# Ledger of designs, part 189: peptides against a protein of PDB entry 5VVV

Target 1, 276 residues: chain A of PDB entry 5VVV
Amino acid sequence: FLCGVVEGFYGRPWVMEQRKELFRRLQKWELNTYLYAPKDDYKHRMFWREMYSVEEAEQLMTLISAAREYEIEFIYAISPGLDITFSNPKEVSTLKRKLDQVSQFGCRSFALLFDDIDHNMCAADKEVFSSFAHAQVSITNEIYQYLGEPETFLFCPTEYCGTFCYPNVSQSPYLRTVGEKLLPGIEVLWTGPKVVSKEIPVESIEEVSKIIKRAPVIWDNIHANDYDQKRLFLGPYKGRSTELIPRLKGVLTNPNCEFEANYVAIHTLATWYKSN
Target 2, 276 residues: chain A of PDB entry 5VVV as posed
Amino acid sequence: FLCGVVEGFYGRPWVMEQRKELFRRLQKWELNTYLYAPKDDYKHRMFWREMYSVEEAEQLMTLISAAREYEIEFIYAISPGLDITFSNPKEVSTLKRKLDQVSQFGCRSFALLFDNIDHNMCAADKEVFSSFAHAQVSITNEIYQYLGEPETFLFCPTEYCGTFCYPNVSQSPYLRTVGEKLLPGIEVLWTGPKVVSKEIPVESIEEVSKIIKRAPVIWDNIHANDYDQKRLFLGPYKGRSTELIPRLKGVLTNPNCEFEANYVAIHTLATWYKSN

## One batch from the design tools (peptide; made by RFdiffusion4, then SolubleMPNN)

Design b2_p25_8_s4 (from b2_p25_8, 11 letters changed)
Fold by OpenDDE base, seed 3:
Structure b2_p25_8_s4 (fold): chain B 276 residues (1-276), chain A 25 residues (1-25)
Amino acid sequence: as target 1 above (276 residues)
Amino acid sequence: MLEELKKKFEESKEKYKEVARKDLE
């Protein structure tokens, strides 16, 4: 069961010292996972093709080593979806080289994220793939296999919550394709019925699990505040029955952008997790 | 090309923010 934090917000990424402090806190609270997915980190999303510099490499190596020191699984995410051409072998090879570099930093867990992108394929991709889901699954499976089928590999669908599913969760052709064609060893990220789900009913997890043919990992935006600069959510992790735990592969909270505001968010997640 | 990519990034961010704000209403 993956339980911890996803740094998955828009806005200023956390600094390395904050991330190290996070790992210490996660270990102390018996959580086990950190997903690196800061949207404003240019080489994660906007410039996903760009290799890390020597200086950036040193920072990431140090960060990954720190995660290992605290027995936190470091998952490196990349979001190529803004401008990747799925059918272009050069794009696939570029993605492979980028993840090879991160593997050399000591990273063993990875994620491909296709959140917050347009659903349209370019003309070249339309000639090769039957749908956007087919294109995403194809590259995800290829990368997963190329990396030697790592123990932890995550996929974030474009339809990552109930309200983004067309026409709905149970009838989504996109999610059906993901469920049927995504390799079973790849986990699927999900935010619940909504992008920010006040509640995640058990029934909603059963519904999505059926179509994706696996238990999802919750990317939980309950404590996210990147959408409202005036908001700080300091309340407890709530609206999630502990009955969800046996029905999930994990829960990763995407908390407030302000690192120091997240004590309650992360601690109460830990309490929730231990209550099962 | 860079400007278009930045535009796509900003538009996707703003769309996310709008949906997220509405989810809390």
Scores: peptide ipSAE 0.725, ipTM 0.961, DockQ to the pose 0.935
Fold by OpenDDE base, seed 4:
Structure b2_p25_8_s4 (fold): chain B 276 residues (1-276), chain A 25 residues (1-25)
Amino acid sequence: as target 1 above (276 residues)
Amino acid sequence: MLEELKKKFEESKEKYKEVARKDLE
């Protein structure tokens, strides 16, 4: 069970010292996972093709080493979906080289994220893939296999919540394709019925699990505030029955952008998790 | 090209924000 934090917000990423402090807190609270997915890390999303500089590499190596020190699984995410051409072998090779670099930093867990992108494929991709889901699954499977089928590999669908599913969760051709064709060793991220789900009903998890043919990892935006700078959610992790725990592969909270504001968010998640 | 990519990033970000804000209503 993956339980911890995803740094998955828009806005200024946390600094390395904050991330190290996070790892210490995660360990202390018996959480086990950190997903590196800061939207405003240019080399994560906007410029995903760009290799890390020597200086950036040193920082990431240090960060990954720190995660290991605190027995936190460091999952490196990349979000190539803004402008990748899925059918272009050079794009695939570029992605492979980027993840190779991160592997050299000591990272062993990875995620491919296709959140917050258009559903449209370019003309070249339309000639090769029958759907957007097929394109995403193809590259994800290929990368997963290329990396030697790491123990933890996550996929974030473009339809990552109930409201993004067309026509709905249970009938989504996109999620059906994901469920049927995504290799079983790859986990699927899900935010619940909504992008920001005040509640995640058990039945909603059963519904999505059925179509994706696996228990999802919750990317939980309950404490996210990147969408409204006037919001600061300092309340407890709530609206999630502990009955979800046996039905999930994990829960990663995407908390407030303000690192210092997340004590309650993370601590109460830990309490929730340990209550099982 | 860079400006187009930046624009696409910002548009996707704003779309996310709009949905997220509405989810709280």
Scores: peptide ipSAE 0.728, ipTM 0.962, DockQ to the pose 0.945
Fold by OpenDDE base, seed 2:
Structure b2_p25_8_s4 (fold): chain B 276 residues (1-276), chain A 25 residues (1-25)
Amino acid sequence: as target 1 above (276 residues)
Amino acid sequence: MLEELKKKFEESKEKYKEVARKDLE
């Protein structure tokens, strides 16, 4: 069971010292996972093709080593979906080289994210793939296998919540393709009925689990505030029955952008997790 | 190309923010 934090918000990423402090807190509270997915890190999303510099490499190696020290699984995410051409072998090779570099930093867990992108393929991809889901699954499977099938590999669908599913969760051709074609060892991230879900009913998890053919990892935006700079969410982790725990592969909270505002959010997630 | 990519990034971000704000209404 993956339980911890995803740094998955828009806005100023956390600094390395904050991330190290997070690892200490996660260990103290018996949480086990950190997903690196800061959207405003250029080499994560906008400039995903760019290799890390020597300086950036040293920082990431240090960060990954710190995660190991605190027994936190460090998952490195990349979001190539803004402009990748899935059918172009050069793009696939570029993605492989980027993840090879991160592997050299000591990272062993990875994620491919296709959140917050258009549902349209370019002309070249339409000639090769039957659908957008087929294109995403193809590259994800290839990367997963290329990396030697790491123990933890996550996929974030473009339809990552109920409101983004067309026509709905249970009838989504996109999610059906993901469920049928994504290799079984790859975990699927899910956000719940909405982008910001006040509640995640058990029935909603059963519904999505059926179509994706696996228990999801929740990317939980309950404490996310990147969409409203005037709000801080200081309340407890709630609206999730503990009956969800045996039906999930994990929960990763995407909390407030302000690092110091997240004590209650993360601590109460830990309490929730340990209550089962 | 750079300007187009920046535009796509910003548009995606704003779309996310709009949906998220509506989810809390």
Scores: peptide ipSAE 0.722, ipTM 0.963, DockQ to the pose 0.930
Fold by OpenDDE base, seed 5:
Structure b2_p25_8_s4 (fold): chain B 276 residues (1-276), chain A 25 residues (1-25)
Amino acid sequence: as target 1 above (276 residues)
Amino acid sequence: MLEELKKKFEESKEKYKEVARKDLE
């Protein structure tokens, strides 16, 4: 069971010292996972093709080493979906080289994210793939196998919540393709019925699990505030029955942008997790 | 090319924010 934090918000990423402090807190609270997915890190999303510099490499190596020290699984995410051409072998090779570099930093867990992108394929991709889901699954499977089938590999679908599913969760052709064709060793991220789900009913998890043919990992935006700079979410982790735990592969909270505001959010997640 | 990519990034971000705000209503 993956339980911890995803740094997955828009806005200023946390600094390395904050991330190290996070690892210390996660260990103390008996949580085990950190997903690196800061949307405003240019080499994560906007400029995903760009290799890390020597200086950036040193920082990431140090961060990954710190995660290991605190027994926190460090998952490196990349979001190529803004402008990747899935059918172009050069794009695939570029993605492979980028992840090879991160592997050399000591990273062993990875994620491919296709959240917050348009449901459009370019003309070249339309000639090769039957759908957007087929294109995404193809590259994800290839990368997963190329990396030697790491123990932890995550996929974030473009339809990552109930409200994004067309026509709905149980009938989504996109999610059906993901469920049927994504390799079984790859985990699927999900935010619940909504992008920000006040509640995640057990029935909603059963519904999505059926179509994706696996228990999801919750990317939980309950404490996310990147969409409203005037709000801080300081309340406890709530609206999630502990009955969800045996039905999930994990829960990663995407909390407030302000690092210092997240004590209650993360601590109460830990309490929730340990209560089962 | 850079301007177009930046535009796509910003549009995606704003779309996300709009949906997220509505989810709390």
Scores: peptide ipSAE 0.728, ipTM 0.962, DockQ to the pose 0.932

## One batch from the design tools (peptide; made by RFdiffusion4, then SolubleMPNN)

Design b2_p26_1_s1 (from b2_p26_1, 15 letters changed)
Fold by OpenDDE base, seed 4:
Structure b2_p26_1_s1 (fold): chain B 276 residues (1-276), chain A 26 residues (1-26)
Amino acid sequence: as target 1 above (276 residues)
Amino acid sequence: DEERKKKLEEERKKILEEQKKFEEEL
């Protein structure tokens, strides 16, 4: 069971010292996972093709080493979906080289994120793939196998919540393709009925699990505030029954952008997880 | 580089605005 934090918000990423402090807090609270997915890290999303500089490499190596020191699984995410051409072997090779570089930093767990992108493929991809889901699954499976089938590999679908599913969760051709064709060792990220789910009913997890043919990892935006700078939810982790735990592969909270605002969010997640 | 950055930022902004609008319509 993956339990911890995803740094998955838009806005200023946390500094390396905040991330190290996070790992110390996660260990202390018996949480086990950090997903590196800062949307405004240029080489994570906008410039995903660009290799890390020597200085950036040193920082990431230090961060990954710190996660290991605190027994926190460091998952490196990349979000190539803004401008990748799935059918282009050069794009696939570029993605492989980027993940090879991160593997050299000592990373062993990875994620491919296709959240917050247009559903439209380019003309070249439409000639090769029958749907956007087929393109995403193809590259995800290829990368997963290329990396030697790492123990933890995550996929974030473009339809990552109930409201983004067309026509709905149980009838989504996109999620059906993901469920049928994504290799079984790849985990699927999900935010619940909405992007920011006030509640995640058990029935909603049973519904999505059926179509994706696996228990999801919750990317939980309950404490996210990047979409509303006036929002500061300092309340406990709530609206998630403990009956979800046996039905999930994990829960990763995507918390407030303000690092120090997250004590209650992360601590109450830990309490919730240990209450089962 | 700067022009490409600006274009990607504009595309991102458009996607986020479309997503927000879609959630408001539901």
Scores: peptide ipSAE 0.024, ipTM 0.643, DockQ to the pose 0.103
Fold by OpenDDE base, seed 1:
Structure b2_p26_1_s1 (fold): chain B 276 residues (1-276), chain A 26 residues (1-26)
Amino acid sequence: as target 1 above (276 residues)
Amino acid sequence: DEERKKKLEEERKKILEEQKKFEEEL
């Protein structure tokens, strides 16, 4: 069971010292996972093709080593979906080289994120793939196999919540393709019925699990505040029954952008996880 | 409660549209 934090917000990423402090807190609270997915990290999303510099490589190696010291699984995410041509072998090779570089930093767990992108494929991809889901699954499976089938590999779908599913969760052709064609060792990220789910009913997890043919990992935006910079979510982790735990592969909270605001959010997630 | 949730989805969609514009300007 993956339980911890995703750094997955828009806005200023956390500094390396905040991330190291996070790992110390996660260990202390018996949480086990950190997903590196900061939207405004240039080489994560907008400039995903760019290799890390020597200085950036030293920082990432130090961060991955710190996660290991605190027994925290470090998952490196990349979001190529803004401008990748899925049918272009050079693009696939560029993505492979980027993940090879991160593997050399000592990373062993990875994520491919296709959240927050347009559903339209380019003309070249339309000639090769029958749908956007087929294009995403093809590259995800190829990368997963290329990396030697890592123990932890995550996929974030473009339809990552109930409100983004067309026509709905149980009838989505996109999620059906993901469920049928995504390799079974790849985990699927999900935010619940909405992008920011006040509640995640058990029945909603049973519905999505049926179509994706696996238990999801919750990307939980309950404490996310990137959409409203004037608000801090200081309340406890709530609106999730403990009956969800045996029906999930994990829960990763995407908390407030302000690192110092997240004590209650993360501590109460840990209390929730231990109450099962 | 539902209106607030819809507003949050619209705000996140605006952030996405602003990010897309920023990507088109880069």
Scores: peptide ipSAE 0.031, ipTM 0.601, DockQ to the pose 0.045; fails the geometry check
Fold by OpenDDE base, seed 2:
Structure b2_p26_1_s1 (fold): chain B 276 residues (1-276), chain A 26 residues (1-26)
Amino acid sequence: as target 1 above (276 residues)
Amino acid sequence: DEERKKKLEEERKKILEEQKKFEEEL
């Protein structure tokens, strides 16, 4: 069971010292996972093709080493979906080289994120793939196999919550394709009924699990505040029954952008997780 | 590089605005 934090928000990423402090807190609270997915990290999303500099490499190596020191699984995410051409072998090769570089930093767990992108394929991809889901699954499977089938590999669907499913969760051709074609060793991220789900009912997890043919990892935006600069949610992790735990592969909270605001958020997630 | 950055930031902003509108309509 993956339980911890995804740094998945828009805005200023956490500094390396904050991330190291996070790992210490996660270990202390018996949480086990950090997903590196800061939307405004240039080489994560907008410039996903760009290799890390020597200085950036040293920082990431130090960060990955710190996660290991605290027994925290460091998952490196990349979000190529803004401008990738899935059918272009050069794009696939560029993605491989980027993940090879991160593998050299000692990273062993990875994620491909296709959240917050346009649902339209380019003309070249339409000639090769039957649907957007087929394109995403193809590259995800290829990358997963290329990396030697790492123990932890995550996929974030474009339809990552109930409101984004067309026509709905149980009838989504996109999620059906993901469920049927995504290799079984790849985990699927899910956010619940909405982008910010006040509640995640058990029945909603059973519904999505059926179509994706696996238990999801929750990307939980309950404490996210990047979508509303006036929001600071300091309340406990709530609206998630502990009956979800046996039905999930994990829970990763995407908390407030303000690092110090997250004490209650992360601590109460840990309490929730241990209550089962 | 800066022009490409600006284009990607504008595209991201558009996607986020469209997503927010979609959630408000639901």
Scores: peptide ipSAE 0.021, ipTM 0.570, DockQ to the pose 0.104
Fold by OpenDDE base, seed 5:
Structure b2_p26_1_s1 (fold): chain B 276 residues (1-276), chain A 26 residues (1-26)
Amino acid sequence: as target 1 above (276 residues)
Amino acid sequence: DEERKKKLEEERKKILEEQKKFEEEL
């Protein structure tokens, strides 16, 4: 069971010292996972093709080493979906080289994120792939196999919540393709019925699990505030029955952008997780 | 490439505007 934090918000990323403090808190609270996915890291998303500089490499190596010191699984995410051409072997090779670099930093766990992108394929991809889901699954499977089938590999679908599914979760052709064609060892991220789910009913997890043919990892935006920086979500982790735990592969909270505001959010997630 | 950067910033802005529509549902 993956339980911890995803740094997955828009806005100023956390600094390396905040991330190290996070790892210390995660260990103290018996949580085990950190997903590196800051939307405003240019080399994570907007400039995903760009290799890390020597200085950035040193920082990431230090961060990955710190995660290991605190027994936290460090998952490196990349979000190539803004401008990747899936059918172009040069793009696939560029993605492979980027993940090879991160593997050299000592990273062993990875994620491919296709959240918050246009559902339309370019003309070249339409000639090769029958749907956007087929394009995403093809590259995800290829990368997963290329990396030697790492123990933890995550996929974030473009339809990552109930409100983004067309016509709905159980009938989505996109999620059906993901369920049928994504390799079984790849985990699927999900935010619940909404982007920010006030509640995640057990029945909603059973519905999505059926179509994706696996238990999801919850990317939980309950404490996210990147959409309204005037709000701080200081309340406890709530609206999630403990009956979800045996039906999930994990829960990763995407909390407030303000690092200091997240004590209650992360601590109450840890209490919830240990209550089962 | 400044043109590519501008395009990606515009795409990000649209995403943030879409996220704000969900604020009213909280």
Scores: peptide ipSAE 0.023, ipTM 0.609, DockQ to the pose 0.114

Design b2_p26_1_s2 (from b2_p26_1, 13 letters changed)
Fold by OpenDDE base, seed 5:
Formats: structure tokens, C-alpha cells, sequence
Structure b2_p26_1_s2 (fold): chain B 276 residues (1-276), chain A 26 residues (1-26)
């Protein structure tokens, strides 16, 4: 069971010292996972093709080593979906080289994120792939196999919540293709019925699990505030029955952008996780 | 909850628009 934090918000990323402090807190609270997915890290998303500089490499190596010191699984995410041509072997090779670099930093766990992109393929991809889901699954499976089938590999679908599914969760052709064609060792990220889910009913997890043919990892935006800089979400982790725990592969909270605001959010997630 | 979804969708749109502007400047 993956339990911890995703740094997955839009806005100023956390500094390395905040991330190290996070790992210390996660260990203390018996949480086990950190997903690196800061949307405003240019080399994570907008400039995903660009390799890390020597200085950035040293920072990431130090961060990954710190995660290991605190027995926290460091998952590196990349979001190529803004402009990748899935059918272009050069693009696939560029993605492989980027993930090879991160593997050299000592990273062993990875994620491919296709969230917050257009649900359309370019003309070249339409000639090769039957659907957008087929294109995403093809590259995800290829990368997963290329990396030697790492123990933890995550996929974030473009339809990552109930309100993004067309026509709905149980009938989505996109999620059906993901469920049928995504290799079984790859985990699927999900935010619940909504992008920000006040509640995640058990029945909603059973519905999505059926179509994706696996238990999801919750990317939980309950405490996310990147969309409203005037608000801090300081309340406890709530609106999730403990009956979800045996039905999930994990829960990763995407909390407030302000690192100092997240004590209650993360601590109460840990209490929730231990209560089962 | 719907207001929160809408604000996050607006943020996603803002990021995508800023990217387009940046690509037009490149």
C-alpha cells in the first residue's frame, strides 16, 4: 500500500530542504511514499525533453538519497502529454533517455502522467493509434518494459476522475482501453468522483476498479489549494472511509502549496491509514 | 466542491494558455 504525499500542484515547487523535512515527517508517521510531480518544474512537464543539468542532477541525487535514508519510496513523475507525438520513435527515445538519466540518480520508481492535457491526438498519431488511450498505453507499456518492469510504476490517465470520464466512469471507452491494454504491473492514479473530491465513496472505487481492472492509487486533492491562493485547507483528512484501504493500491495526498500548512493534512492521513 | 473543480479547471486552462503564449514567443 502506497501512502504519503504527491507534490503535484501548480505553483512554486517545494525547496529541497522542505522535501527532506517532508521525508523525515513521513517516516515518523509511518508513511512510505513521495511522488515528485511539481507541475511548474519545467523539466517535469513543459520542457520534459530537456535533461537535467549537472547542478540539477546533483540536487535530485541528493533528494533521492535522502528519501532512501528515511525509507521513503521516491517516485519520479514526468508529464510528456502536452506536446509528445506518440507515434514518433524519436520522441519515445527522448523519453527513454530522460528516464535513464533519472534512473542513474538512483531512482527506481516512476510515473507517466497524462493529466491536464487535451483529449486529442495529432494527425500523425491518428494514423497509427485507434484512440488517445491506445497511444498513451502503448508508450506507457513500452517505457515500463524498457525500464525493466520497476516494482512501482504509475500511470495518470487523462480521465483521472469521474467528472472527466465520457460518457461516465463505467462506460468510458478511454478507461476501458486503459484497463484492457495497460500492463497489469502498472498502477493507475485516480482523484475520485471529482478533481477535488469532498468524499470518495466505496462504490465509486468499485466502479473505477472494475473498468481499469485494478485497485487505483488515489491522488487526493482534498487539501490542494493551487487553484485558490486565498485559501488554506487546514482541516483533517476526511470523507474517506477506512473501508477504502483494502480496495486501494494507495493514497497520495496533494496538499497545500504552502509547505508549513500541511502538518494536519499529512498527520491525519497517517492516522486514517493506521486505523484499519 | 463544484466551485473548487471549476477553479482547478480554470488553473489548468491558464497553464495551457501560458504555454501557447510561450511557444508563440519561441
Amino acid sequence: as target 1 above (276 residues)
Amino acid sequence: DEERKKKLEEKRKEVLEKRKEFEEEL
Scores: peptide ipSAE 0.094, ipTM 0.702, DockQ to the pose 0.053
Fold by OpenDDE base, seed 2:
Structure b2_p26_1_s2 (fold): chain B 276 residues (1-276), chain A 26 residues (1-26)
Amino acid sequence: as target 1 above (276 residues)
Amino acid sequence: DEERKKKLEEKRKEVLEKRKEFEEEL
């Protein structure tokens, strides 16, 4: 069971010292996972093709080593979906080289994120792939196999919550394709009924699990505040029955942008997780 | 680079606006 934090918000990424402090807190609270997915990290999303500099490499190696020191699984995410051409072998090779670099930093767990992108394929991809889901699954499977089938590999669908599913969760051709064609060793990220879900009912997890043919990892935006910088979500982790735990592969909270605001959010997630 | 930045900023804005709509329902 993956339980911890995804740094997945829009806004200023956490500094390395904050991330190291996070790992210490996660270990102390018996949480086990950090997903590196900061939307405004240029080489994560906007410039996903660009290799890390020597200085950036040193920082990431230090960060990954720190996660290992605290027994936290460091999952490196990349979000190529803004401008990748899935059918272009050069793009696939560029993605491979980027993940090879991160693997050289000692990273062993990875994620491909297709959240917050348009559902439209370019003309070249439409000639090769029958749907957007087929394009995403193809590259995801290829990268997963290329990396030697790492123990933890996550996929974030474009339809990552109930409100983004067309026509709905149980009838989504996109999610059906993901469920049927995504290799079984790849985990699927899910956010619940909404982008920010007040509640995640057990029945909603059963519904999505059926179509994706696996238990999801929750990317939980309950404490996310990137959409409203005037608010801080300081309340406890709530609206999730502990009956979800046996039906999930994990829960990763995407908390407030303000690192110090997240004490209650993360601590109460840990309490929730340990209550089972 | 500027075009990619613009596209990211536009998409960020779209997503964050949608998230605000969901917050009003909370």
Scores: peptide ipSAE 0.179, ipTM 0.808, DockQ to the pose 0.053
Fold by OpenDDE base, seed 4:
Structure b2_p26_1_s2 (fold): chain B 276 residues (1-276), chain A 26 residues (1-26)
Amino acid sequence: as target 1 above (276 residues)
Amino acid sequence: DEERKKKLEEKRKEVLEKRKEFEEEL
């Protein structure tokens, strides 16, 4: 069971010292996972093709080493979906080289994120792939296999919540393709019925699990404030039955952008997780 | 590069606005 934090917000990424402090807190609270997915990290999303500089590499190596020191699984995410051409072997090779570089930093767990992108493929991809889901699954499976089938590999679908599913969760051709074609060792990220789910009913997890043919990892936006930085979510982790735990592969909270605002959010997630 | 950056910033705004709308429904 993956339990911890995803740094998955839009806005100023956390500094390396905050991330190290996070790992210390996660270990102390018996949480086990950090997903590196800061949307405004240029080389994570906007410039995903660009290799890390020597200085950036040293920072990431240090961060990954710190995660290991605190027994926190460091999952490196990349979000190529804004402008990748899935059918272009050079794009696939570029993605491979980027993940190879991160592997050299000592990273062993990875995520491909296709959240917050348009559902439209370019003309070249439409000639090769029958759907957007087929394109995403193809590259995800290829990358997963290329990396030697790492123990933890996550996929974030474009339809990552109930409200983004067309026509709905149980009838989504996109999620059906993901469920049928995504290799079984790849985990699927999900935010619940909404992007920010006030509640995540058990029935909603059973519904999505059926179509994706696996238990999801919850990317939990309950404490996310990137959409309204004037608001801080300082309340406890709530609206999730502990009966979800046996039905999930994990829960990763995507909390407030303000690192110091997240004590209650993360601590109460840990309490929730240990109450099962 | 600037046009690409602008398009990406517009997409960011669209996503954040949608998230806000979904929260106001909560």
Scores: peptide ipSAE 0.200, ipTM 0.788, DockQ to the pose 0.054
Fold by OpenDDE base, seed 1:
Structure b2_p26_1_s2 (fold): chain B 276 residues (1-276), chain A 26 residues (1-26)
Amino acid sequence: as target 1 above (276 residues)
Amino acid sequence: DEERKKKLEEKRKEVLEKRKEFEEEL
């Protein structure tokens, strides 16, 4: 069971010292996972093709080593979906080289994120792939196999919540393709009925699990504040029954952008996880 | 909840729009 934090917000990324302090807190609270997915990290999303510099490599190596010291699984995410041509072998090779560089830093767990992108394929991809889901699954399976089938590999679908599913969760041809064609060792990220789910009913997890043919990992935006910089979410982790725990592969909270605001959010997630 | 969803969707749209502007400048 993956339980911890995703740094997945829009806005100024956390500094390396904040991330190391996070790992210490996660270990102390018996949480086990950190997902590196900062939207405004240029080499994560906008410039995903660019290799890390020598200085950036040293920082990431130090961060991954610190996660290992605190027994925290470090998952490196990349978001190529904004401008990747899925049918272009050079694009696939560029993605492979980027993940090879991160693997050399000592990273063993990875994520491919296709959230917050348009559903439209380019003309070249339409000639090769039957749908956008087929294109995403093809590259995800190829990368997963290329990396030697790592123990933890995550996929974030473009339809990552109930309100983004067309026509709905149980009838989505996109999610059906993901469920049928995504390799069984790849985990699927989900935010619940909404992008920010006030509640995540058990029945809603049973519905999505049926179509994706696996238990999801919750990317939980309950404490996310990136959409409203004037608000801090300081309340407890709530609106999730403990009956979800045996029906999930994990829960990763995407908390407030302000690192110092997240004590209650993360501590109460840990209390919730231990209560089952 | 609806207002919170709307603000998040607007911010995602703004990020996608800023990207289009950057691609037009390149």
Scores: peptide ipSAE 0.056, ipTM 0.681, DockQ to the pose 0.050; fails the geometry check

